# Ledger of designs, part 6: peptides against a protein of PDB entry 6O8C

Target 1, 262 residues: chain A of PDB entry 6O8C
Amino acid sequence: VGLRYEKISLPKIHPRYDLDGDASMAKAVTGVVCYACRTASTLLLYQELMRKGVRWLVELVKDDYNETVHKKTEVVITLDFCIRNIEKTVKVYEKLMKVNLEAAELGEISDIHTKLLRLSSSQGTIESSLQDISSRLSPGGLLADTWAHQEGTHPRDRNVEKLQVLLNCITEIYYQFKKDKAERRLAYNEEQIHKFDKQKLYYHATKAMSHFSEECVRKYEAFKDKSEEWMRKMLHLRKQLLSLTNQCFDIEEEVSKYQDYT

## One batch from the design tools (peptide; aimed at target 1 I13 Y17 K195 Y202)

Design b1_p9_5_s2 (made by RFdiffusion4, then SolubleMPNN; from b1_p9_5, 4 letters changed)
Fold by OpenDDE base, seed 1:
Structure b1_p9_5_s2 (fold): chain B 262 residues (1-262), chain A 9 residues (1-9)
Amino acid sequence: as target 1 above (262 residues)
Amino acid sequence: SDVIELPPA
């Protein structure tokens, strides 16, 4: 999961004055920083999309949770009702047994009662599991999505714009170096300007690459890692919810078998 | 050939 990008580095910048070499170097630097700008933009877009996805998934899981809770509640009500009815039946048969009526039916009803009580006991485990899930999804819980707003890069950081400004400066120098190369030889003053511009190019390039590495790539990777971890946990939670739902249906099915006695 | 002094990286 995540976007793949190529690791980029600046070409070696030689301190020697060389019109041909400097033009070539400037071209390469322009290319690298241009790639950084595009990559930063792409990484930002990816993160924004992922944030939307995270929010969507949270809502989906919350809905699933609520449905499971609702189902569990229905089953509990049904089960309790069934238990009460069976208990009434047991009492009736106990009275009949005292007058020497059939004991065989009492045994069956009593067994059903015992089974229902066991099912009722299992509801406690389901409830506990649901409470755990709720706590994990709650604000401040282990599956909170606050990280998605904190980690990574954001449009408000203006990283792409900052890099673009630097790229513009670099590109301007590159075009000048291309012209300088075409002149083959520069006058003294123009040569000095060229040398100063080369220093500026170096400054802008290193600033751009540092910003890209530290403020774009590093933060993106942190976001990516966190998102992957969180996603795995969320998927596991969904599986747990499904399991609980199935348990509720299983209990409901069992109860339905005994409804004829109630 | 003239050499320019570049800032350290």
Scores: peptide ipSAE 0.020, ipTM 0.683, DockQ to the pose 0.788
OpenDDE base, seeds 2, 3, 4, 5: peptide ipSAE 0.018, 0.020, 0.020, 0.000; ipTM 0.681, 0.681, 0.687, 0.388

Design b1_p9_5_s3 (made by RFdiffusion4, then SolubleMPNN; from b1_p9_5, 4 letters changed)
Fold by OpenDDE base, seed 3:
Structure b1_p9_5_s3 (fold): chain B 262 residues (1-262), chain A 9 residues (1-9)
Amino acid sequence: as target 1 above (262 residues)
Amino acid sequence: SDVIELPAA
């Protein structure tokens, strides 16, 4: 999970004055920083889409939870009704047993009653599991989505815009170096300007790459790691909900077998 | 015109 991007680095900047070399270097630097800008934009877009996806998934899981709770409630009602009916039947047969009638049937019904009570006791474990899930999904819970709003890069950070400003400065110097190269030889003053511009280019480039690495890539990677962990936990949670739902269906099916005795 | 070739994304 996550966007694949190529690791980029600045070309080596040679201190020697060389019009051809400096133009080539400036071109390469421009390309690298341009790639950084585009990558930063793509990484930002990915994170924004992921944030939307996270919110969507949270709502989906909450819906699944509510459906499971609803099913559990239905089963509890059905089970309780069945238990009450069996208890009435047991009382009737106990009266008949006093006259030595239907002893074998009473035993069977009593066994059913015992089984139903066991099923009823299992509802407590399902309820406990649902409560645990609810606590995890609640605000401040272990599966809260607060991290999605805190981690990573955001449009408000204006990282892409900051990088673009630096890219513009670098590009301007590159075009000047291209002109300088075409001149083949510069006068002393123009040579000094070229050297100063080379220093500026280095400064802008290093600033851009540092910003890209520290404020874009690093934060993105942290976001990615957290998103992967969170997603894994959410998927596991959905499996747990499915398991609980299946347990409810199993209980309902078991209860249905005894409804003919009530 | 020297087109700046960008690394493949």
Scores: peptide ipSAE 0.028, ipTM 0.688, DockQ to the pose 0.037
OpenDDE base, seeds 1, 2, 4, 5: peptide ipSAE 0.019, 0.019, 0.018, 0.028; ipTM 0.679, 0.678, 0.680, 0.685; seed 2 fails the geometry check

Design b1_p9_5_s4 (made by RFdiffusion4, then SolubleMPNN; from b1_p9_5, 4 letters changed)
Fold by OpenDDE base, seed 5:
Structure b1_p9_5_s4 (fold): chain B 262 residues (1-262), chain A 9 residues (1-9)
Amino acid sequence: as target 1 above (262 residues)
Amino acid sequence: SDIIELPEE
């Protein structure tokens, strides 16, 4: 899971003044920082897509929750209606029992009443579970998606743009070093400028790689890890909702067996 | 590889 990228490192920078070596080094540095820019852009895009996916999944699970709540409510209404009807029947049979009639039937109806009350009690457990799920999905809950807006890299961070600026500076020096190499030998003043530019190249390259590693790669990895963990939890929650739905269907089926008495 | 190859010097 996640994007794969190649581990990159800067080439060795030798302190010795060497026009050929410096041009080659600058070329290599430019290539590495170019790769960093592209990689940073790709990692950013991936995270943005994942954020969209996270939002989508949250809405999907909320829909599943609402469907489960609806089914639960339907079953509660049906069950309560059945209980009320059975209670009325019990009262009628109790009156008849005073004249020593329908004693066996009263026992059967009373047993049904007891079973229905047990089913009603199980609805309380389902309700509690749904409330827990709702709490977890609510703002500030354990499954809130606030992390997706905080973790990782964002377009507003301007990481790609910052790297591009450094790349531009590095590329400029590289092109100058190509020219210097073509001259084979520089005058004293031009040699000093070359040495200064080499130092600047080093600073730009180091800054770019540090920024890439710390602000792009590290944050991406953190985002990836959190997203995977959160996704597993969300999938588990969906399974819980399905289980609750099935329990509602089971209760409904059981109640239907006693509807002939109502 | 996504590494950009630069022209030869």
Scores: peptide ipSAE 0.031, ipTM 0.733, DockQ to the pose 0.031
OpenDDE base, seeds 1, 2, 3, 4: peptide ipSAE 0.018, 0.021, 0.019, 0.030; ipTM 0.651, 0.671, 0.666, 0.725

Design b1_p9_6 (made by RFdiffusion4)
Pose (drawn by RFdiffusion4):
Structure b1_p9_6 (pose): chain A 256 residues (1-92, 99-262), chain P 9 residues (1-9)
Amino acid sequence: VGLRYEKISLPKIHPRYDLDGDASMAKAVTGVVCYACRTASTLLLYQELMRKGVRWLVELVKDDYNETVHKKTEVVITLDFCIRNIEKTVKVVNLEAAELGEISDIHTKLLRLSSSQGTIESSLQDISSRLSPGGLLADTWAHQEGTHPRDRNVEKLQVLLNCITEIYYQFKKDKAERRLAYNEEQIHKFDKQKLYYHATKAMSHFSEECVRKYEAFKDKSEEWMRKMLHLRKQLLSLTNQCFDIEEEVSKYQDYT
Amino acid sequence: SELINVEDP
């Protein structure tokens, strides 16, 4: 979804010299830039938080991986150990009662369990190569896409907002005077141009730098999330497959 | 960005 904010544009700046109109115009412009500035700050937060989260979530899946491989090895030293019981040089030259019967069916399941465990390790390694630092789930898009604190985009907007704010404050004063001396009238007319210049620059910067890069980060994250849930579903299927093996071996462990 | 032409009253 991303941040739901309203897209607010600069009002139309009428060219006439009008102390009342210019004051009301400057106030409206300052307001729009504040919203743009404040919104630009939140966008940066959502990115910075998203990146702290992706980093963390990746490490958590590594814990879910290490937890699974810790049981896969824990169970193999039971399969290979309980196979050494019913399938060693102890169990099974002509013979008819030497145990080749109903226990031989368990030895068959245990052979298929030890072999099926083989491709578990093959799939388990494949996900480790995706969780690895250079793998195809590495959060490289996270440091490339979107804006950063080092970009100083908020403070850049803030510098322009200060210019605009100082002018508005002066325009209030001018409105209060109802008439401006000669030189002051001219200076006021120039500051009106400056205000418009600063505002359009701050607005276009907010659009083409903050929002554009934010949306690019937003789409990269949606793409990366699909890869993530797809891997988590696979890792989970390998974890359950182990508990199954542990379950089907903990039955045959108790013999007579 | 072009500067606006402020009109004289």

Design b1_p9_6_s1 (made by RFdiffusion4, then SolubleMPNN; from b1_p9_6, 4 letters changed)
Fold by OpenDDE base, seed 1:
Structure b1_p9_6_s1 (fold): chain B 262 residues (1-262), chain A 9 residues (1-9)
Amino acid sequence: as target 1 above (262 residues)
Amino acid sequence: VELIEVLDN
């Protein structure tokens, strides 16, 4: 679940000159843009933490893969050893049959040999599955983490800093409007300056909110969506690895039943 | 909200 943020909008700016209204409006605008700055910072932090998490998970899954490969190798060695021993036993019995010994035991051993060969054939499927997983985890594979470095917002974009600059400009105008309000009435020249500052305030606020929406929120959402998709695939892959490990254990258990005959 | 409170103070 990604960070929940509230959709914020700029208050309506009235064109009418009103010292009290303009001060109140400027306060509200300052609050909105301040929220945008904080949110942008939080969204950036979240993405950076997620990138670290992605890297960690990749390493974890690689470790799981290596463990599975190790287990598979162990089972293959054991199985091959068992097959060789059974084959030797079959040869001995074939020689003994020439001396009128009971064929019943040879039949059982032959059946065991056939079962072991079937188990050996199943290992090819496990190997193919492991190779597929390896290819997916490899650089350029379907589960590569390159997207984590490309998608979203980055500290190098300086989005928070850009928003902060705009916030500072807005805040300065707000403080001036508080002073203007305290004067109750402005001289003509001061009134004109106030009107110009109001236009500047609107410009800065609009720019800030556009930047926030387009460069922070939108990119964050894209990152979030991609991360969720990737995470689902990684979890599925881990389940596949677990399944392969269990198959190895099953083979090992089956082989152990025949070791008493070797 | 906190910044607004600081600004009022």
Scores: peptide ipSAE 0.018, ipTM 0.669, DockQ to the pose 0.035
OpenDDE base, seeds 2, 3, 4, 5: peptide ipSAE 0.005, 0.018, 0.018, 0.005; ipTM 0.401, 0.687, 0.672, 0.417; seeds 2, 5 fail the geometry check

Design b1_p9_6_s2 (made by RFdiffusion4, then SolubleMPNN; from b1_p9_6, 3 letters changed)
Fold by OpenDDE base, seed 2:
Structure b1_p9_6_s2 (fold): chain B 262 residues (1-262), chain A 9 residues (1-9)
Amino acid sequence: as target 1 above (262 residues)
Amino acid sequence: PELIEVLDP
């Protein structure tokens, strides 16, 4: 998961004055920094898309949670109603037992009552689990999406723009070096300018690559790692919710078996 | 740093 990018490095810059070599070097540097700019842009876009995805997933899971809570509530109401009805029936049969009638039936109904009470006790566990899930999804919880806004690179950082400025400077020097190469030989003053421009090229290139590595790539990798971890936890949470929902359905089904006795 | 040293007269 994540964008694959190639690890790029600047070519070796030789200190020796060589019009052909310098033009070739400048071309290579321009290419590398251009790649860095494009990559930085792509990495930023990826992160922005992931942030949208994270927000979407949070809302989805919250909806799942609410549905589960609703189902749980429905089951509790049904179960409580069934218990009350069975209790009434038990009381009726207890009265009949005083006249030595329906003793066997009373035993059966009493057993059903006991089973229903056990099912009712399990609702407490489901409630506790739902509360735990809610706490994890809440602001400040373990599955909060605050990290998505903090980690990585953001458009406001203007990293791509900063790199583009440096690329423009480098490109300008490259075009000059291409012209210098075509002249085959430069006058003394022009040669000195060429040498100074070569230093500027190196400076801009180094600055660009440092910025790319430290402010773009490193932060992206951190974002990626956190996103993967968070996503795994969210998927697990969804499975937990599904399990709880299924437990509610199971209880509802079991209760339905006894509704015929009420 | 090395390139600056070489180009300084």
Scores: peptide ipSAE 0.018, ipTM 0.594, DockQ to the pose 0.256
OpenDDE base, seeds 1, 3, 4, 5: peptide ipSAE 0.017, 0.017, 0.017, 0.000; ipTM 0.600, 0.604, 0.583, 0.365

Design b1_p9_6_s3 (made by RFdiffusion4, then SolubleMPNN; from b1_p9_6, 5 letters changed)
Fold by OpenDDE base, seed 1:
Structure b1_p9_6_s3 (fold): chain B 262 residues (1-262), chain A 9 residues (1-9)
Amino acid sequence: as target 1 above (262 residues)
Amino acid sequence: VPLIEVLDN
């Protein structure tokens, strides 16, 4: 679940000269752009934290993979040992049959041998699955975290700083408009300056909101979507690893049943 | 605290 933010819009700016109205408008604009700055900062922080989380999860899954590989290796060794022992036993019984010993025991041992060979063949499937997982986790694989470095906003983009500069310009105009309001009436030259500042305020505000929407919000949403997709895939992979581990335990348990014959 | 409130104070 990503950060919730409110969609903000600039207030309507009336072209008419009105000292009271212009001061109120400038105050509202300052508030909106201030919200944008704070939101941009929060969105950036969230993404940075998520990038750390992604790296952590990658390492965790790699550890899970290594544990599964280790378990698989142990089971393979045990299984191979059991197979070799059964094969030796079969050879002994074959020699004894030449001396008129009962064939019934040989049949049972042969069946066990066949079962063990089937278990051994299943290990190949587990190995192939582990190799697939390894390829997905490898650099350039389907689960590579390169997207986390590419998508979204980064501190190097200086989006918050850019917005802050615009906010400062807007705030200065707001304070001037507050002073103008207190004067109740401006001389002609001061009135013209006020009108020009109103245009500047509109320009800065529009630029700020455009930058916020296009460079902060949009990129954040793209990052969020990509992170959710990647996270689902990683969780699925962890489940696959668990399944493979369980298969190894199942094989180990089956092999243990035949150890009395070895 | 919203900046608007800070500016009024």
Scores: peptide ipSAE 0.023, ipTM 0.685, DockQ to the pose 0.035
OpenDDE base, seeds 2, 3, 4, 5: peptide ipSAE 0.015, 0.015, 0.008, 0.000; ipTM 0.574, 0.555, 0.527, 0.364

Design b1_p9_6_s4 (made by RFdiffusion4, then SolubleMPNN; from b1_p9_6, 5 letters changed)
Fold by OpenDDE base, seed 1:
Structure b1_p9_6_s4 (fold): chain B 262 residues (1-262), chain A 9 residues (1-9)
Amino acid sequence: as target 1 above (262 residues)
Amino acid sequence: PPLIEVLDN
């Protein structure tokens, strides 16, 4: 779940000269653009925090992977040891059969040997799965975090600063309009300046809102979507690692049943 | 506080 923000729009700007109305309009515009600035800053902060979280999760999953590999290695060693011992036992019994010993025990040991070999074969599947996971986590893999550096907004984009500049221009005009309102009537030249400033205010406001929507909000949404997708994949991978670990434990448990024969 | 409120004071 990403940050919730309100969709904002500029108030309607009437072309008619009205000192009271223009001051009120300018105030409203200032508020909207101010909100955009703060929202842009918050969205940027969120993305930066998420990037840190992504890096942290990658390291966590790598640790999980290493633990699984370690466990797999231990089980393989134990299994191989057990197989070798059973094979030695089989050879001993084969020699004893030449001296009229019962074949029943040899059959049981042979069955155990066959079962252990099957378990050993399953280790190959686990290994291949681990290799697949490793490839996905590797640089350039399907779970690489390169997207986190590419998607979204970054401090280097200076989006907040750009919006702040526009906000400053708008705020200056607002303060002038507040003064103009207090005068109640302007001379002809001052009236013309007021009209020009109103046009400038509209220009700055439109530019600010366009920048906010296209360079801040849109890119944030793209980052959010990509992060959610990536996160789901990472969580699934962790589940896969857990499954592989459990398979190793299952094999270990089964091997332990035959240790009495070794 | 929102800038609008600050501007009114």
Scores: peptide ipSAE 0.024, ipTM 0.697, DockQ to the pose 0.035
OpenDDE base, seeds 2, 3, 4, 5: peptide ipSAE 0.014, 0.014, 0.024, 0.000; ipTM 0.559, 0.556, 0.554, 0.354

Design b1_p9_7 (made by RFdiffusion4; failed a check: the pose's geometry)
Pose (drawn by RFdiffusion4):
Structure b1_p9_7 (pose): chain A 256 residues (1-92, 99-262), chain P 9 residues (1-9)
Amino acid sequence: VGLRYEKISLPKIHPRYDLDGDASMAKAVTGVVCYACRTASTLLLYQELMRKGVRWLVELVKDDYNETVHKKTEVVITLDFCIRNIEKTVKVVNLEAAELGEISDIHTKLLRLSSSQGTIESSLQDISSRLSPGGLLADTWAHQEGTHPRDRNVEKLQVLLNCITEIYYQFKKDKAERRLAYNEEQIHKFDKQKLYYHATKAMSHFSEECVRKYEAFKDKSEEWMRKMLHLRKQLLSLTNQCFDIEEEVSKYQDYT
Amino acid sequence: SYLEQLGSD
């Protein structure tokens, strides 16, 4: 979804010299830049937080991986150990009652369990190579896409907002005077140009740098999330597959 | 052009 904010544009700046109109205009412009500035700050937060989260979620899946491999090895030393019981040089030269019967069916399941465990390790390694630092789930898009604190985009907007704010404040004063001396009228007319210049610059900066990069980061995250849930589903299927093996071995562990 | 027109009498 991303941040739901309203897209607010600069009002039309009429060209006449009008102390009342210019004051009202400057106030409206300052407001729009504040909203743009404040919104630009939140966008940065959502990115910075997203990135802290992705980094953390990756490490958590690594814990779910390590937890699974810890039990896969924990169970193998039971399969290979209980196979050493019913399938060693102890169990099974002509013989008819030497145990080749209904227990041989369990030895068959245990052989298929030990072998099927083989491809578990093959798939388990494949996900480790995706969780690895250079793998195809590395959060490299996270440090490339979108804006950063080092970009200083908020403070850059803030510098322009200050120019605009100082002018508005002066335009209030001018409105209060109802008439401006000669030089002051000219200065006021120039500051009106400066105000428009600063505002359009701040607005276009907000659009082409903050929002554009933010949306690019937003789409990269949606794409990376699909990869993530796809890997988490696979790792889970490998975890359950182990508990199954533990379950089907903990039955045959108790013999007579 | 529009910027230069701002503040005209």

Design b1_p9_7_s1 (made by RFdiffusion4, then SolubleMPNN; from b1_p9_7, 3 letters changed; failed a check: the pose's geometry)
Amino acid sequence: DYLEKLGQD

Design b1_p9_7_s2 (made by RFdiffusion4, then SolubleMPNN; from b1_p9_7, 3 letters changed)
Fold by OpenDDE base, seed 3:
Structure b1_p9_7_s2 (fold): chain B 262 residues (1-262), chain A 9 residues (1-9)
Amino acid sequence: as target 1 above (262 residues)
Amino acid sequence: SELEKLGQD
């Protein structure tokens, strides 16, 4: 999971004055820094999309939670109603047993009552599980999405723009080195300018690569790791909610079997 | 762009 990108490094910069070699080197540096700019932009876009996805998923899971709570509430109402009716029936049969009615019917109703009480007890476990899930989804909980706003890179960091400025400087020097190469030989003053520009090129390139590595790639990797961990937990939570929902349906189905006795 | 071509190498 995540964007794949190639590890990039600057080409070796030779200190020797060589118009052909310097032009080739400058071209390679331009290419590397250009790749860094594009990669930084892509990494930023990915993170922004992921942040939107995270917010979306949080809302989705909250909706799932609310639906589960609603279903649980319905089952509790139905179950409580059924229990009350069975208890009334038990009381009636107990009175009738005093008049020599078949004990077999009372036994059956009593067994149903016992089963319903067990089902009611299981609802407490479901409630506890839902409360745990709610706590995890709440602000400050274990599944809070605050990390998505803190980790990684953001448009406000202006990383792409900063790299682009450096790329522009590098590109300008590259084009000058192409011209210098075409001249075959430079006058003394132009040669000195070329040497100074080569130093500037190195400075801009190293600055760009350091910025890319430290402020773009490293932060992206941290964001990626956090997002993967968080996503796994959220997906697991959704599975838990589904399980709880299914348990509610199972209880509802079981209760429906006894409604004829109420 | 020419720069994009350079960045793909």
Scores: peptide ipSAE 0.034, ipTM 0.776, DockQ to the pose 0.032
OpenDDE base, seeds 1, 2, 4, 5: peptide ipSAE 0.000, 0.033, 0.033, 0.006; ipTM 0.361, 0.773, 0.771, 0.446; seed 4 fails the geometry check

Design b1_p9_7_s3 (made by RFdiffusion4, then SolubleMPNN; from b1_p9_7, 4 letters changed)
Fold by OpenDDE base, seed 3:
Structure b1_p9_7_s3 (fold): chain B 262 residues (1-262), chain A 9 residues (1-9)
Amino acid sequence: as target 1 above (262 residues)
Amino acid sequence: DELELLGQD
């Protein structure tokens, strides 16, 4: 998972003065730094999209949580009502048993009461699970999304723009080296300028690749790893919420079987 | 364009 990119490195720069070789080298360097610029831009875009996705998913899961809490509340109300009615019925039958009524009916109602109390006890477990989920989703919780704003690269870092400036300098030197190559031979002063420009090219290229590696790629990889970990946890949490919802429905269905006795 | 081939638009 994540954006795939090629590992890039600068070509070997030979110290020898060679107009043809220097033009070819400059072309290759320009290509590598161009790739770095584009890759940095793509990596930034990916992270920004992921941040939006993270925020979206947080809201989605919060909605799922609220829905589950609502369903749980409804079931609790229904269950409590049913228990109260069954308890009243039990009391009535106990009084009637004193007047020689069938003991079989009281036994059935008593069994239902016992089953309802078991269902009621399970609600406590569901509540505890929901509270745990809420704590994990809360600010500062285990599933907080603060990492998404801290990890990785951001537009404010201006990494793409910084690389572009270096690329512009490199490209300018490359074009000059193309002209130098076309001249076939340079005067002494122009030759010295060419040699100085070659050193500048190396400086800019090295700076660009270092910046790309340290400030773009490394931070992106950290962001990617963190996002994958966080995403797995969030998906698992959604499954837990679904399970809790299903448990609520199961309880509701079980209670509905006994409503005729209330 | 040679620059385009190098990845610069």
Scores: peptide ipSAE 0.045, ipTM 0.780, DockQ to the pose 0.030
OpenDDE base, seeds 1, 2, 4, 5: peptide ipSAE 0.042, 0.043, 0.043, 0.040; ipTM 0.771, 0.775, 0.776, 0.774; seeds 1, 5 fail the geometry check

Design b1_p9_7_s4 (made by RFdiffusion4, then SolubleMPNN; from b1_p9_7, 3 letters changed; failed a check: the pose's geometry)
Amino acid sequence: DYLELLGKD

Design b1_p9_8 (made by RFdiffusion4)
Pose (drawn by RFdiffusion4):
Structure b1_p9_8 (pose): chain A 256 residues (1-92, 99-262), chain P 9 residues (1-9)
Amino acid sequence: VGLRYEKISLPKIHPRYDLDGDASMAKAVTGVVCYACRTASTLLLYQELMRKGVRWLVELVKDDYNETVHKKTEVVITLDFCIRNIEKTVKVVNLEAAELGEISDIHTKLLRLSSSQGTIESSLQDISSRLSPGGLLADTWAHQEGTHPRDRNVEKLQVLLNCITEIYYQFKKDKAERRLAYNEEQIHKFDKQKLYYHATKAMSHFSEECVRKYEAFKDKSEEWMRKMLHLRKQLLSLTNQCFDIEEEVSKYQDYT
Amino acid sequence: PDFVDLPDV
């Protein structure tokens, strides 16, 4: 979804010299830039938080991986150990009652369990190579896409907002005077230009730098999320597959 | 003179 904010544009700046109109205009412009500035700050937060989250979530899946491999090895030293019981030089030269019967069916399941465990390790390694630092789930898009604190985009907007704010405040004073001396009138008319220039610059910067890069980061994250949930589903299927093996071995562990 | 020409941006 991303941040739901309203898109607010600069009002039309009429060219006439009008102390009342210019004051009202400057106030409206300052407001739009504040909204743009404040919104630009939140966008940065959402990115910075997203990135702290993706980094953390990756490490958590690594814990879910390490937890699973810790049981896969924990169970193999039971399969290989209990196979050493019913399938060693102890269990099974002509013989008819030497145990080749109904227990041989368990030895068969245990052989298929030990072998099926083989491809578990093959798939388990494949997900480790995706979780690895250079793998195809590395959060490299996270540091490339979107804006950063080092970009100083908010304080760049803030510098322009200050210019605009100082002019508005002066325009209030001018409106109060109802008439401006000669030089002051001319200075006021120039400041009106400056105000418009600063505002359009701040607005276009917000659009083409903050929002554009933010949306690019947003789409990269939706793409990366699909890959993440796809891997988490696979890792989970491997975890359950182990508890199954543990379950089907913990039955045959108790013999007579 | 009663009008302020705004710059093109």

